# Peptides against a protein of PDB entry 3ZN8: the designs that were tried, part 24

Target 1, 125 residues: chain A of PDB entry 3ZN8
Amino acid sequence: LEEYDKIQKKMEDVMEGKGKLTLRDVYAQIIALRKMGPLSKVLQHIPGLGIMLPTPSEDQLKIGEEKIRRWLAALNSMTYKELENPNIIDKSRMRRIAEGSGLEVEEVRELLEWYNNMNRLLKMV

## One batch from the design tools (peptide; aimed at target 1 Q29 R69)

Design b2_p20_2 (made by RFdiffusion4; failed a check: the pose's geometry)
Pose (drawn by RFdiffusion4):
Structure b2_p20_2 (pose): chain A 106 residues (1, 21-125), chain P 20 residues (1-20)
Amino acid sequence: LLTLRDVYAQIIALRKMGPLSKVLQHIPGLGIMLPTPSEDQLKIGEEKIRRWLAALNSMTYKELENPNIIDKSRMRRIAEGSGLEVEEVRELLEWYNNMNRLLKMV
Amino acid sequence: AEEKRRAFLAKLIAEKLKEE
């Protein structure tokens, strides 16, 4: 049930219920339909879950703040340690900056 | 403002989960 600390405290909670659906707990707005979140149980069917939660915990509690400092020597680092590829790491690293970015405009 | 930020982070995380 400044940002990095929150990201962990939140993503950790996003597993002990599902992947849960509390996305509709702090949104007074309305939804769309039900035949759409059905593709959430698909990823649950596999013995695994998601590649993001992998290399996510495979990083220092400071490397997630400014993933910009990460180079070609640091991408392959959390790649082989997590079992993901260099490509699967980019999509994860280029996202840590987005959260810290779009949040500023909030 | 803290609650809005939390809610916004929850949306971003949900969008990222949908993108995968």

Design b2_p20_2_s1 (made by RFdiffusion4, then SolubleMPNN; from b2_p20_2, 12 letters changed; failed a check: the pose's geometry)
Amino acid sequence: EKEERQRALLLLIDEFLRSE

Design b2_p20_2_s2 (made by RFdiffusion4, then SolubleMPNN; from b2_p20_2, 10 letters changed; failed a check: the pose's geometry)
Amino acid sequence: EREERRRALLLLIDEFLKKE

Design b2_p20_2_s3 (made by RFdiffusion4, then SolubleMPNN; from b2_p20_2, 10 letters changed; failed a check: the pose's geometry)
Amino acid sequence: EEEERRRALLLLIDEFLRKE

Design b2_p20_2_s4 (made by RFdiffusion4, then SolubleMPNN; from b2_p20_2, 11 letters changed; failed a check: the pose's geometry)
Amino acid sequence: EREERRRALLLLIDEFLRKE

Design b2_p20_3 (made by RFdiffusion4)
Pose (drawn by RFdiffusion4):
Structure b2_p20_3 (pose): chain A 106 residues (1, 21-125), chain P 20 residues (1-20)
Amino acid sequence: LLTLRDVYAQIIALRKMGPLSKVLQHIPGLGIMLPTPSEDQLKIGEEKIRRWLAALNSMTYKELENPNIIDKSRMRRIAEGSGLEVEEVRELLEWYNNMNRLLKMV
Amino acid sequence: EEDFKEEVLKNLLALRREFK
């Protein structure tokens, strides 16, 4: 049930219920429909879950803050360690900056 | 994957706004 510490404390909670659906707990707004979140049980059917939660914990508690410092020597690093590919790492690294970015405009 | 990013971001933003 400044940001990196929140990201872990949050993503860790996003597994001990589902992938849970508490996305509608702090949103006074309304939803759209039910036949849409049905594609959430599909990724649950596999023995695995998601690639992101993989290389995510395969990083230092400071490398997630500024993933910009990461080079071609650091991408392949958390790649083979997590079992993901260099390409699957980019989509993850280019996202840690986005959260720390769009959050500034909040 | 994109939906999950959006959900995580929306939750983080909502929590930050409520905190403020």

Design b2_p20_3_s1 (made by RFdiffusion4, then SolubleMPNN; from b2_p20_3, 15 letters changed)
Fold by OpenDDE base, seed 1:
Structure b2_p20_3_s1 (fold): chain B 125 residues (1-125), chain A 20 residues (1-20)
Amino acid sequence: as target 1 above (125 residues)
Amino acid sequence: DQRFQDRLLELLVAKKKEEL
């Protein structure tokens, strides 16, 4: 609960323009969600999500959980500077992260694209 | 596989160098 409250406060600070979402924050979120249980249980605990989103099939949940595990491997392969400032991740860094995590370079690119999109959305709210 | 270990060491050294 205390880790979750820190994550919520960080998201609020980013929405209010008082902070920046980092990949370190994303890492902390993934770890907190994994401590709560399978992705299916986490989605059940999000108020209103079960009403607004079609319940993903069990297979879609498994695919999503595998993708999160792969992203966690990429995050573990990043430096502290990269986690705090993902914009410094060039093609060379991205290749190193991919090789260190056993991922394709495209999967690391997809994580960074997701992060950039999320950070844009949070600034528009 | 020694080649895999050497490559892993190279990646760890590169990562550490980039943290400095």
Scores: peptide ipSAE 0.049, ipTM 0.519, DockQ to the pose 0.021
OpenDDE base, seeds 2, 3, 4, 5: peptide ipSAE 0.044, 0.045, 0.048, 0.050; ipTM 0.509, 0.513, 0.515, 0.520; seeds 2, 5 fail the geometry check

Design b2_p20_3_s2 (made by RFdiffusion4, then SolubleMPNN; from b2_p20_3, 12 letters changed)
Fold by OpenDDE base, seed 3:
Structure b2_p20_3_s2 (fold): chain B 125 residues (1-125), chain A 20 residues (1-20)
Amino acid sequence: as target 1 above (125 residues)
Amino acid sequence: DERFFQELLELLVAKKREEE
């Protein structure tokens, strides 16, 4: 509960334009979700929310979980400065992160692109 | 990817409803 409250407060600050979502916030959320399980199960019991959210197929959930595990390895190989400001991650940093996590450089690039897209969308909500 | 993003959006929507 405490980890979720911290993440919720950070998301509120981002929605109000008081901050930006960082890869550190993403990391904290991934860890919280793995500990507490999917909050989607709780939200499905709220009338009207379960109808608005497309439920991925079980196969899509498994693929997504494996991808998140790989991204967690990449995040664990990042420095605090990189997690706080992902825009400093150049080609040299991407290669180091890939080597440290056992990923391809393209997988690290994909994570950064996903983060940039997500952070843009969250600012529009 | 998609599930994690959906859950983040669900949290944002839930909080917005608490403020209404």
Scores: peptide ipSAE 0.104, ipTM 0.553, DockQ to the pose 0.321
OpenDDE base, seeds 1, 2, 4, 5: peptide ipSAE 0.059, 0.101, 0.072, 0.074; ipTM 0.569, 0.559, 0.588, 0.573; seed 4 fails the geometry check

Design b2_p20_3_s3 (made by RFdiffusion4, then SolubleMPNN; from b2_p20_3, 16 letters changed)
Fold by OpenDDE base, seed 5:
Parts: structure tokens; C-alpha cells; sequence
Structure b2_p20_3_s3 (fold): chain B 125 residues (1-125), chain A 20 residues (1-20)
């Protein structure tokens, strides 16, 4: 409960422009959502998702669930410093993270690109 | 699909923000 409240407060701070979204925040959010169960079960608990997006097919849910697992593996292979400051992740760090997580370097790059895009979007809100 | 996952995470974050 305390961890959840910290995550929520951090999201508030980011939305108010008082903070920056980090990969630690992303990691904590994913872990919190994973406590609700598989991606399919998580989606059932999101009001209005079916209004905003077409209902994903079973295959899309499986792909999404696998992607979450892979990104969690990458995040688990990051240092605390990297999670807090993803901008320090150079090619060498990216390779280490990929090797440690059993991922391709391109998959780690994709996660970082996603993070950068998400962080930009959150700053515009 | 990356697009699906990106949209999902955006919605999850946005939904959490609305609950604050």
C-alpha cells in the first residue's frame, strides 16, 4: 500500500510538472498493474478502455503480455542509477541490459524510445 | 504489436492519473 501511494504521488508530481517520469516509475507502475494479474485481467479493470480502444484480440493480448515480460526482464537488469536516470544508458549499458535480460539490443532500445516518447507526452499534459 | 502495447501503457498511465 505504501509503495502504491508513492507511485501515485510520483505520477501526480510528473503531471504537475514537478517531476520527471523515470524508468523506476514505469517499473513500479508495471509491477503494481501485474499484481492485478495477467494483461487480460488488468484490461478488465480499466474503465473506458473499451470505449477508447478496440477490444484487443486474444492474440494481441498474448503479444502484449509477452512484451510486458520482456520489458520487466530489461528493467530488472538495470541498475538503480539507470532506472532513475535512463539518459545515462549508452550503447555499452544497453548491451549489458540486453545480455542480462536475454533480449536483443533492439528490444532494449525500443523500451528506451517508448520511455522517451511517454515522458514527452506526460510533460505536454 | 508495439502499437497496442504503447497505447495500453499510455491508457494505464492516463487512467492512474485520473484517479489522483
Amino acid sequence: as target 1 above (125 residues)
Amino acid sequence: DKEFFDRLLQLLIAEKQKRL
Scores: peptide ipSAE 0.118, ipTM 0.644, DockQ to the pose 0.355
OpenDDE base, seeds 1, 2, 3, 4: peptide ipSAE 0.099, 0.117, 0.110, 0.108; ipTM 0.626, 0.636, 0.610, 0.632; seeds 1, 3, 4 fail the geometry check

Design b2_p20_3_s4 (made by RFdiffusion4, then SolubleMPNN; from b2_p20_3, 13 letters changed)
Fold by OpenDDE base, seed 4:
Parts: structure tokens; sequence; C-alpha cells
Structure b2_p20_3_s4 (fold): chain B 125 residues (1-125), chain A 20 residues (1-20)
């Protein structure tokens, strides 16, 4: 819970222009969400909350979990400078990350595009 | 696995180059 609160505060700071979202922040968020896995399941069983929060199907959760695992593999195959400054990731770096993580280059590109879109959205709010 | 070792080495070399 404390880690989650730190991540939320970081997101707020980025929205206020006081910081930059990095892939390190994304990594931390993914790890925090995975640690909350049991809690998320508990929350889904709270009467009334399941009506307010559409619970993804178990199959959608599994697909999402696999995608997150693949993204974690990509993130673990990045250098610290790449995690802090994803904009330096060129085609050569992207290929290295893909090869190191056992992913297709397109999957690494998808992660980076997701990051770029998220970072743009946070700056617009 | 030789491929795993080669990939790991490539990453390690990349990390060391960025420290310099």
Amino acid sequence: as target 1 above (125 residues)
Amino acid sequence: DKEFQERLLTLLVAKEKEKK
C-alpha cells in the first residue's frame, strides 16, 4: 500500500509538471500491482464494488498478466539510462531489448508507444 | 544455454558502456 501511494504521488507530481514519468516508474507500478494481486482479488469480492468496477473476465486477467510478464522481461533487458530516458531507445537498442527478452521488436515498440501515450496524457491533464 | 549467455553478455556490455 505504501508503494502504491508513492506511485500515485509520483503520477500527481508528473501531472503537475514537477516530474517526468520514466520506465523505471512503470516498472515500479507493475511490481506494486503484482504485489497487490491478492488485494485486488479481495476487492473484487466486496459486495457493491464489483458493480462499480467491471471485473475483467478471468481470461482477460490471464491475458493481461502474460502481457505484463512480457513487458517486465523487456524492462529487465533495458539499461538504467534507457529506463530513465526511453527516448534514447533507437532501432538498435530496441532490437537488443527484444532479443534479450525473447520478444518481437513490435512488442517492444508497443511498450514504448504505450509509455509515450501515457506520458503525453499525464502532461495534458 | 549458449544463447541466453550471449544475450546476458550483450546486456552487461551495454550497461558497462553506459557507465563510462
Scores: peptide ipSAE 0.269, ipTM 0.792, DockQ to the pose 0.022
OpenDDE base, seeds 1, 2, 3, 5: peptide ipSAE 0.217, 0.167, 0.176, 0.110; ipTM 0.736, 0.681, 0.699, 0.599

Design b2_p20_4 (made by RFdiffusion4)
Pose (drawn by RFdiffusion4):
Structure b2_p20_4 (pose): chain A 106 residues (1, 21-125), chain P 20 residues (1-20)
Amino acid sequence: LLTLRDVYAQIIALRKMGPLSKVLQHIPGLGIMLPTPSEDQLKIGEEKIRRWLAALNSMTYKELENPNIIDKSRMRRIAEGSGLEVEEVRELLEWYNNMNRLLKMV
Amino acid sequence: EEEEEKRAFLAKLIAEKLKE
């Protein structure tokens, strides 16, 4: 049930209920339909879950703040340690900056 | 209120990314 600390305390809570659906707990707005979140149980069927939650905990509690300092020597680092590929790391690293970015405009 | 809005916004981003 400044940002990095929040990201962990939140993503950790996003597993002990599902992947849960509390996405509709702090949104007074309305939804769209039900035949759409059905593709959420698909990823649950596999013995695994997601690649993001992998290399996510395979990083220092400071490397997530400014993933920009990460180079070609640091991408392959959290790649082989997590079992993901260099490409699967980029999509993850280029996202840590987005959260810390779009949040500024909030 | 501002912290809650930020939390809610982060929850949206994380949820949207998990949908991908």

Design b2_p20_4_s1 (made by RFdiffusion4, then SolubleMPNN; from b2_p20_4, 13 letters changed)
Fold by OpenDDE base, seed 4:
Structure b2_p20_4_s1 (fold): chain B 125 residues (1-125), chain A 20 residues (1-20)
Amino acid sequence: as target 1 above (125 residues)
Amino acid sequence: DERKRREAALLRLIYEFLRK
């Protein structure tokens, strides 16, 4: 709960323009979510899910859990500087991260694109 | 209102993870 509250506060600060979401923040959130158990159980703790979003199928949950594992591998292969400022991640860095994590470069690119999209979404909330 | 916004942000994050 304490970790959850810290993450929510960070998200709020970003939405209010008081801060920036980094991949370090994403990493911390993923770790916090994993401590809550399987993704299905985590979703049960999210208020308003049933009224704001359709309930994910079991297959979507499995895909989500696999993505979380893969993205954690990528994040674990990043330097602190890359986590704090993902914009410095060029093609060479992406390749290194992919090789270190056992992922395809396209999967690392997908994570970075997701991060950029997330920053956009937070500004809309 | 503030709590609802934080909840919505978290929901969006989870939703994006679940996207194919």
Scores: peptide ipSAE 0.131, ipTM 0.647, DockQ to the pose 0.361
OpenDDE base, seeds 1, 2, 3, 5: peptide ipSAE 0.117, 0.127, 0.121, 0.127; ipTM 0.635, 0.640, 0.640, 0.652; seed 1 fails the geometry check

Design b2_p20_4_s2 (made by RFdiffusion4, then SolubleMPNN; from b2_p20_4, 8 letters changed)
Fold by OpenDDE base, seed 4:
Structure b2_p20_4_s2 (fold): chain B 125 residues (1-125), chain A 20 residues (1-20)
Amino acid sequence: as target 1 above (125 residues)
Amino acid sequence: REEEEKRTALLKLIYEFLRK
């Protein structure tokens, strides 16, 4: 809980003055992360992570990296309007995104649910 | 620096959700 609260507070501070986080923002950051190399290398560059969060196992890092790659494929199949306003993504749009990215609809739903959860957390802080 | 802080915050958040 304490680790989670620290992440939330930091995210709130980052969001102060920038407005609402969109999937465009998520997309841009994932692209930037991918340019930095494997997730394991990226996490090593995060100041204080080892203090604030438990060090993930190598297996967890591999799973996380694969999940990020899949989410990036989904994001690449979204329109600009969908990235800016994910709330417009209905069942038809979600199916199109899944088909375009080679993912299951459930994987696209998982991404959207994660985004919604993130926004709820930002509002609670 | 601000951009890096934003990236770090988002990464931490992604990490927290993905590890669950």
Scores: peptide ipSAE 0.140, ipTM 0.665, DockQ to the pose 0.333
OpenDDE base, seeds 1, 2, 3, 5: peptide ipSAE 0.117, 0.110, 0.111, 0.127; ipTM 0.636, 0.612, 0.622, 0.627; seed 1 fails the geometry check

Design b2_p20_4_s3 (made by RFdiffusion4, then SolubleMPNN; from b2_p20_4, 11 letters changed)
Fold by OpenDDE base, seed 4:
Structure b2_p20_4_s3 (fold): chain B 125 residues (1-125), chain A 20 residues (1-20)
Amino acid sequence: as target 1 above (125 residues)
Amino acid sequence: EERERRRRALLQLIYEFLRK
């Protein structure tokens, strides 16, 4: 859980305008979450989730776990520079990452869109 | 409260990950 606390502190720093969340931070978070076990067990450790969000169905949890595995494959196919500054990932880089990870280009695009949306939300809070 | 800020950030992450 120590690694998870470091990621939470990083997210707080970004919310305060002190730094930027990177895909390296996302990678570290996925690894930390996987050490806690299945996504269902991870979600049980989040206080107030049942109040803020509807409880995910078993099918949604399975889809989420598969998505985590696919995103981890994409992240493993990125360079250090891409992980630290995802904005440099153009169409050529995105295609290379997709081919290297065995994913569709659209799945890599989805990861990048999620990352951009996350950074926007964190800066608004 | 710093703990509540962390909780909100984590919930936002989960929400954005799980949303269709």
Scores: peptide ipSAE 0.138, ipTM 0.662, DockQ to the pose 0.308
OpenDDE base, seeds 1, 2, 3, 5: peptide ipSAE 0.132, 0.123, 0.119, 0.135; ipTM 0.656, 0.648, 0.642, 0.659; seed 1 fails the geometry check

Design b2_p20_4_s4 (made by RFdiffusion4, then SolubleMPNN; from b2_p20_4, 11 letters changed)
Fold by OpenDDE base, seed 2:
Structure b2_p20_4_s4 (fold): chain B 125 residues (1-125), chain A 20 residues (1-20)
Amino acid sequence: as target 1 above (125 residues)
Amino acid sequence: EEEQKRRTALLRLIYEFLRS
């Protein structure tokens, strides 16, 4: 819970233009969420979710759990420099990360694309 | 209002992660 609060504050700072969300922050967030249990249990701790967002199906939760596992593997295969500045990750780095994590290069690209989209979203708020 | 906006953003991030 303490770690999650730190990540929440970081995200709020980014929304206020005071900082930048990194993949290290994403990694910490995922770990914090995993400590709360499976996605279904995590979602139960989010007040107002049922009225603000549609509830995911059981299949979507399973897909989400698998995605978390895969992204953690990718993040574990990144260097500190890459985690702090994901923009340096080129095709060669993506290939290395994919090989080290047992993932396809396209899955690593998907993670990076998600990260970029999330940064844009945070800056829009 | 600002707190609600922040909460909505966080929920959106989680939701987008789940649907990715």
Scores: peptide ipSAE 0.141, ipTM 0.649, DockQ to the pose 0.302
OpenDDE base, seeds 1, 3, 4, 5: peptide ipSAE 0.140, 0.139, 0.148, 0.141; ipTM 0.648, 0.651, 0.660, 0.648; seed 4 fails the geometry check

Design b2_p20_5 (made by RFdiffusion4)
Pose (drawn by RFdiffusion4):
Structure b2_p20_5 (pose): chain A 106 residues (1, 21-125), chain P 20 residues (1-20)
Amino acid sequence: LLTLRDVYAQIIALRKMGPLSKVLQHIPGLGIMLPTPSEDQLKIGEEKIRRWLAALNSMTYKELENPNIIDKSRMRRIAEGSGLEVEEVRELLEWYNNMNRLLKMV
Amino acid sequence: SEEEEFKERVLSNLLALRRN
């Protein structure tokens, strides 16, 4: 049930219920439909879950703050350690900056 | 696509927490 510390404390809580659906707990707004979140149980069917939660914990508690410092020598690093590919790492690294970015405009 | 939607849900939760 400044940001990096929140991201872990949050993503960790996003597994001990599902992948849970508490996305509708702090949103006074309304939803769309039910036949859409049905594709969430599909990823659960596999023995695994997601590639993001993989290389995510395979990083230092400071490398997630400014993933910009990461080079071609650092991407392959958390690649083979997590079992993901260099390409599957980019989509993850280019996202840690987005959260710390779009959050500034909040 | 499904990964993007999931990331958008995580981001939306962070934004909602910051606004509250």

Design b2_p20_5_s1 (made by RFdiffusion4, then SolubleMPNN; from b2_p20_5, 10 letters changed)
Fold by OpenDDE base, seed 4:
Structure b2_p20_5_s1 (fold): chain B 125 residues (1-125), chain A 20 residues (1-20)
Amino acid sequence: as target 1 above (125 residues)
Amino acid sequence: SEDKRFLERVLQLLIAKKKN
């Protein structure tokens, strides 16, 4: 719970323009969530979810869990510098990460695109 | 794209939780 709160604070800081979300932050968040259990259990701890957002189906939860596992593999194959500064990840680095994680290069690219989109979104909220 | 949307929603929910 303590780590979870720290991650949330980090996200708030980013939203307020006090920092930048990194893949290190993403990694920490995923690890914290995994310690809390499956995504289904995590969602149960979010009050008002059923009112604010549609409840994901069981199939969606399974897909999400698998994607998280795959992205964790990619993150585990990144260097510290890459995690802190994902913008340095070029085609050569993506290929290395993909090979090290057993993923396709396109999957690594997808992760990076997701990261970039999330950063933009956080600044807008 | 469905998985991406799901993950985005999860992160948004986590943020919302902290605000509450």
Scores: peptide ipSAE 0.029, ipTM 0.513, DockQ to the pose 0.352
OpenDDE base, seeds 1, 2, 3, 5: peptide ipSAE 0.020, 0.017, 0.017, 0.021; ipTM 0.457, 0.457, 0.433, 0.435

Design b2_p20_5_s2 (made by RFdiffusion4, then SolubleMPNN; from b2_p20_5, 14 letters changed)
Fold by OpenDDE base, seed 3:
Structure b2_p20_5_s2 (fold): chain B 125 residues (1-125), chain A 20 residues (1-20)
Amino acid sequence: as target 1 above (125 residues)
Amino acid sequence: ELDKRFQDEVLQLLIAKKKN
C-alpha cells in the first residue's frame, strides 16, 4: 500500500505538470499493478463506471501478462541513466537492451514508443 | 492490458480529484 501511494503521488505530480514520468516510474507502476491485480475491478465498485469498462477476455489477459513480462525484462536490462532519461536510448543502446533481455529490437522500440505516448497522455490530462 | 491499467489509474486519480 505504501509503494502504491508513492506511485500515485508521482502520477499526480506528472499530471499537474510538476514532474516527468520515467521508465523507473513505469517499472514501479507495473510491479504495483501486478500486485493489486486489474484496477478495473476496483473501478467496477464505483457507481456508474462498472458498466462502461469492458473486461478483457482470459486470452487477452494472458497475452497482456506475457507482454508485461517481456517489457519487465527489457527494463531490467536498462541502466539507471536510461531508465531516468529514456531519450538517450539510441540504436546501439536499444540493441544492447534487446540482447540482454532476450527480446527483438522491435519489442524494445515498441516499449519506448508506448512510454512516449503514455507520457504525453499524462501531461495532457 | 498495461495501457488499460494505466488509463484506469489515471481515471481513478481524476475521480479522486473531483471528489475533493
Scores: peptide ipSAE 0.097, ipTM 0.564, DockQ to the pose 0.205
OpenDDE base, seeds 1, 2, 4, 5: peptide ipSAE 0.016, 0.083, 0.102, 0.015; ipTM 0.415, 0.561, 0.576, 0.416; seed 4 fails the geometry check

Design b2_p20_5_s3 (made by RFdiffusion4, then SolubleMPNN; from b2_p20_5, 12 letters changed)
Fold by OpenDDE base, seed 5:
Structure b2_p20_5_s3 (fold): chain B 125 residues (1-125), chain A 20 residues (1-20)
Amino acid sequence: as target 1 above (125 residues)
Amino acid sequence: SLDKEFLDRVLQLLIARKKQ
């Protein structure tokens, strides 16, 4: 937990004052999610809500955790410049990141596509 | 799923940042 808190704080400091989402912001949010756990688990402690909310099956939680772990591995294999400016990541950089993280290139592409879609949505909000 | 909740949290942060 202490290691996660140090990483999160450093990423939050970098996020403060920035108007644009970066992969550093994504990294910080993954760490926060792992620390707090699923919101559904928090809601189960609220009287009356635990019986009304379908809890995700343990298998569905594991699938989600695996995907987040894989994205974290990709992010850990990126350079500082790539985390700040993900638009510089070309096919050569994607292959390097995939090889360094033990992932398929398609998984790195999926992360970048998700990031690009989030930035498009942010412009419309 | 955790990935959906992650997405929702990111969206909330984006909305909060744009309102500042």
Scores: peptide ipSAE 0.095, ipTM 0.597, DockQ to the pose 0.335
OpenDDE base, seeds 1, 2, 3, 4: peptide ipSAE 0.050, 0.081, 0.068, 0.078; ipTM 0.542, 0.585, 0.581, 0.579; seed 4 fails the geometry check

Design b2_p20_5_s4 (made by RFdiffusion4, then SolubleMPNN; from b2_p20_5, 13 letters changed)
Fold by OpenDDE base, seed 2:
Structure b2_p20_5_s4 (fold): chain B 125 residues (1-125), chain A 20 residues (1-20)
Amino acid sequence: as target 1 above (125 residues)
Amino acid sequence: DLDKEFLDRVLELLIAKKKE
């Protein structure tokens, strides 16, 4: 619950223009969530969300864990400057990150696209 | 995907709250 509240507050600050969501923030939140366990357990403790996500099957958990592992590998292969300012990541940087993390360039691109989409949505609010 | 889903849900809730 405490970690959830921190995430929510950070997101609120970003949406109010009091901050910027960076990949460093994303990394920190992923780590926090992994410590809390499956998302279904976290959501069950949030009053009023009413979003009963079905408990993922064991296979779904494994797939999710692998995806997160791959994203964390990419994030761990970024420089501090890149984590704070992901918009500087060009094709050369993206390739370096992919090579350093053992991922395909497309997987790194997917992470960056997700981040960019989130920031676009935040700016619209 | 689970962590991504969480972040997406938080964002959606905040957007909904601001529109009210």
Scores: peptide ipSAE 0.118, ipTM 0.618, DockQ to the pose 0.233
OpenDDE base, seeds 1, 3, 4, 5: peptide ipSAE 0.112, 0.120, 0.111, 0.116; ipTM 0.599, 0.604, 0.608, 0.607; seed 3 fails the geometry check

Design b2_p20_6 (made by RFdiffusion4)
Pose (drawn by RFdiffusion4):
Structure b2_p20_6 (pose): chain A 106 residues (1, 21-125), chain P 20 residues (1-20)
Amino acid sequence: LLTLRDVYAQIIALRKMGPLSKVLQHIPGLGIMLPTPSEDQLKIGEEKIRRWLAALNSMTYKELENPNIIDKSRMRRIAEGSGLEVEEVRELLEWYNNMNRLLKMV
Amino acid sequence: HTTEEKRAFLAKMIAEKLKE
């Protein structure tokens, strides 16, 4: 049930109920339909879950703040350690900056 | 803006990314 600390405390909670659906707990707005979140049980059917939650915990509690410092020597680092590829790491690293970015405009 | 809005926004962003 400044940002990095929140990201962990939040993504850790996003597994002990599902992947849960509490996305509609702090949104006074309305939804769209039900035949759409049905594709959420698909990723649950596999023995695994997601690649993101992999290399995510395979990083220092400071490397997640400014993933910009990460080079070609650091991407392959959390790649083989997590079992993901260099490409699967980029999509993850280029996202940590987005959260710390779009949040500024909040 | 506020703390609650930041929390809600982070939850939305994480949820949207997990949908990808």

Design b2_p20_6_s1 (made by RFdiffusion4, then SolubleMPNN; from b2_p20_6, 10 letters changed)
Fold by OpenDDE base, seed 1:
Structure b2_p20_6_s1 (fold): chain B 125 residues (1-125), chain A 20 residues (1-20)
Amino acid sequence: as target 1 above (125 residues)
Amino acid sequence: MTEEEKQAALLKLIYEFLRK
């Protein structure tokens, strides 16, 4: 609960344009969500999901769960400086992160693209 | 937006990414 409060406060700051979401925040959020249980349990806590989004199949949940696990591996392979300022991650850093996490470079790029898109969307809300 | 709605929005964004 304390971890959720910190994440919520950070989200509020980002949504109000007072701050930015970092990969450290993403890491903390994923860990907090994992404490709630599997992805299926997480989705149950989203108000209006059944109305706004189609219910994912069991196979989609498995794929999503694996993707979260792979993201955690990537995040665990990042330096503190990279987590706080993901914009410094160049091709050399991406390759190192990929090698350290056992991922493809494209998977690390996908995470970074998601992060950038997330920050843009949060600023629009 | 309530705090709960903000958290739900983030979770939705994660979900939307994961399902694609």
Scores: peptide ipSAE 0.130, ipTM 0.639, DockQ to the pose 0.365
OpenDDE base, seeds 2, 3, 4, 5: peptide ipSAE 0.125, 0.113, 0.161, 0.130; ipTM 0.616, 0.612, 0.684, 0.650; seeds 2, 4, 5 fail the geometry check

Design b2_p20_6_s2 (made by RFdiffusion4, then SolubleMPNN; from b2_p20_6, 13 letters changed)
Fold by OpenDDE base, seed 2:
Structure b2_p20_6_s2 (fold): chain B 125 residues (1-125), chain A 20 residues (1-20)
Amino acid sequence: as target 1 above (125 residues)
Amino acid sequence: MSKEERESALLKLIYEYLRK
């Protein structure tokens, strides 16, 4: 996937201390991964996963798929400016995003918290 | 970190979060 390769290059740059991973990048990567099929098939393409992490149960896969769909709905309800700079998302923006995506505000907050944690961890690895 | 490890970093983080 050419689209996937572009995102991978950016991720590598971020991990090397160059640039910043945005929600736009996350969104693009998720879309690219979704083209590979269900979560179970995607996981098979992760090098070393089978060695480092246990294989998820069928129920866990279903939960994971649903979470991804919900996050995509939230991302689809964000503005370009928000996707490029998630730090500007305040309570009013979160409420708008939640209403637009049919989600609870807490779910939007969860996504943002996950992103912040992920961005931090990627720079540390 | 190897190239393969860097390429899978985001996916690993997503997986680790979702399985919790």
Scores: peptide ipSAE 0.120, ipTM 0.618, DockQ to the pose 0.366
OpenDDE base, seeds 1, 3, 4, 5: peptide ipSAE 0.115, 0.119, 0.087, 0.151; ipTM 0.615, 0.620, 0.620, 0.639; seed 5 fails the geometry check

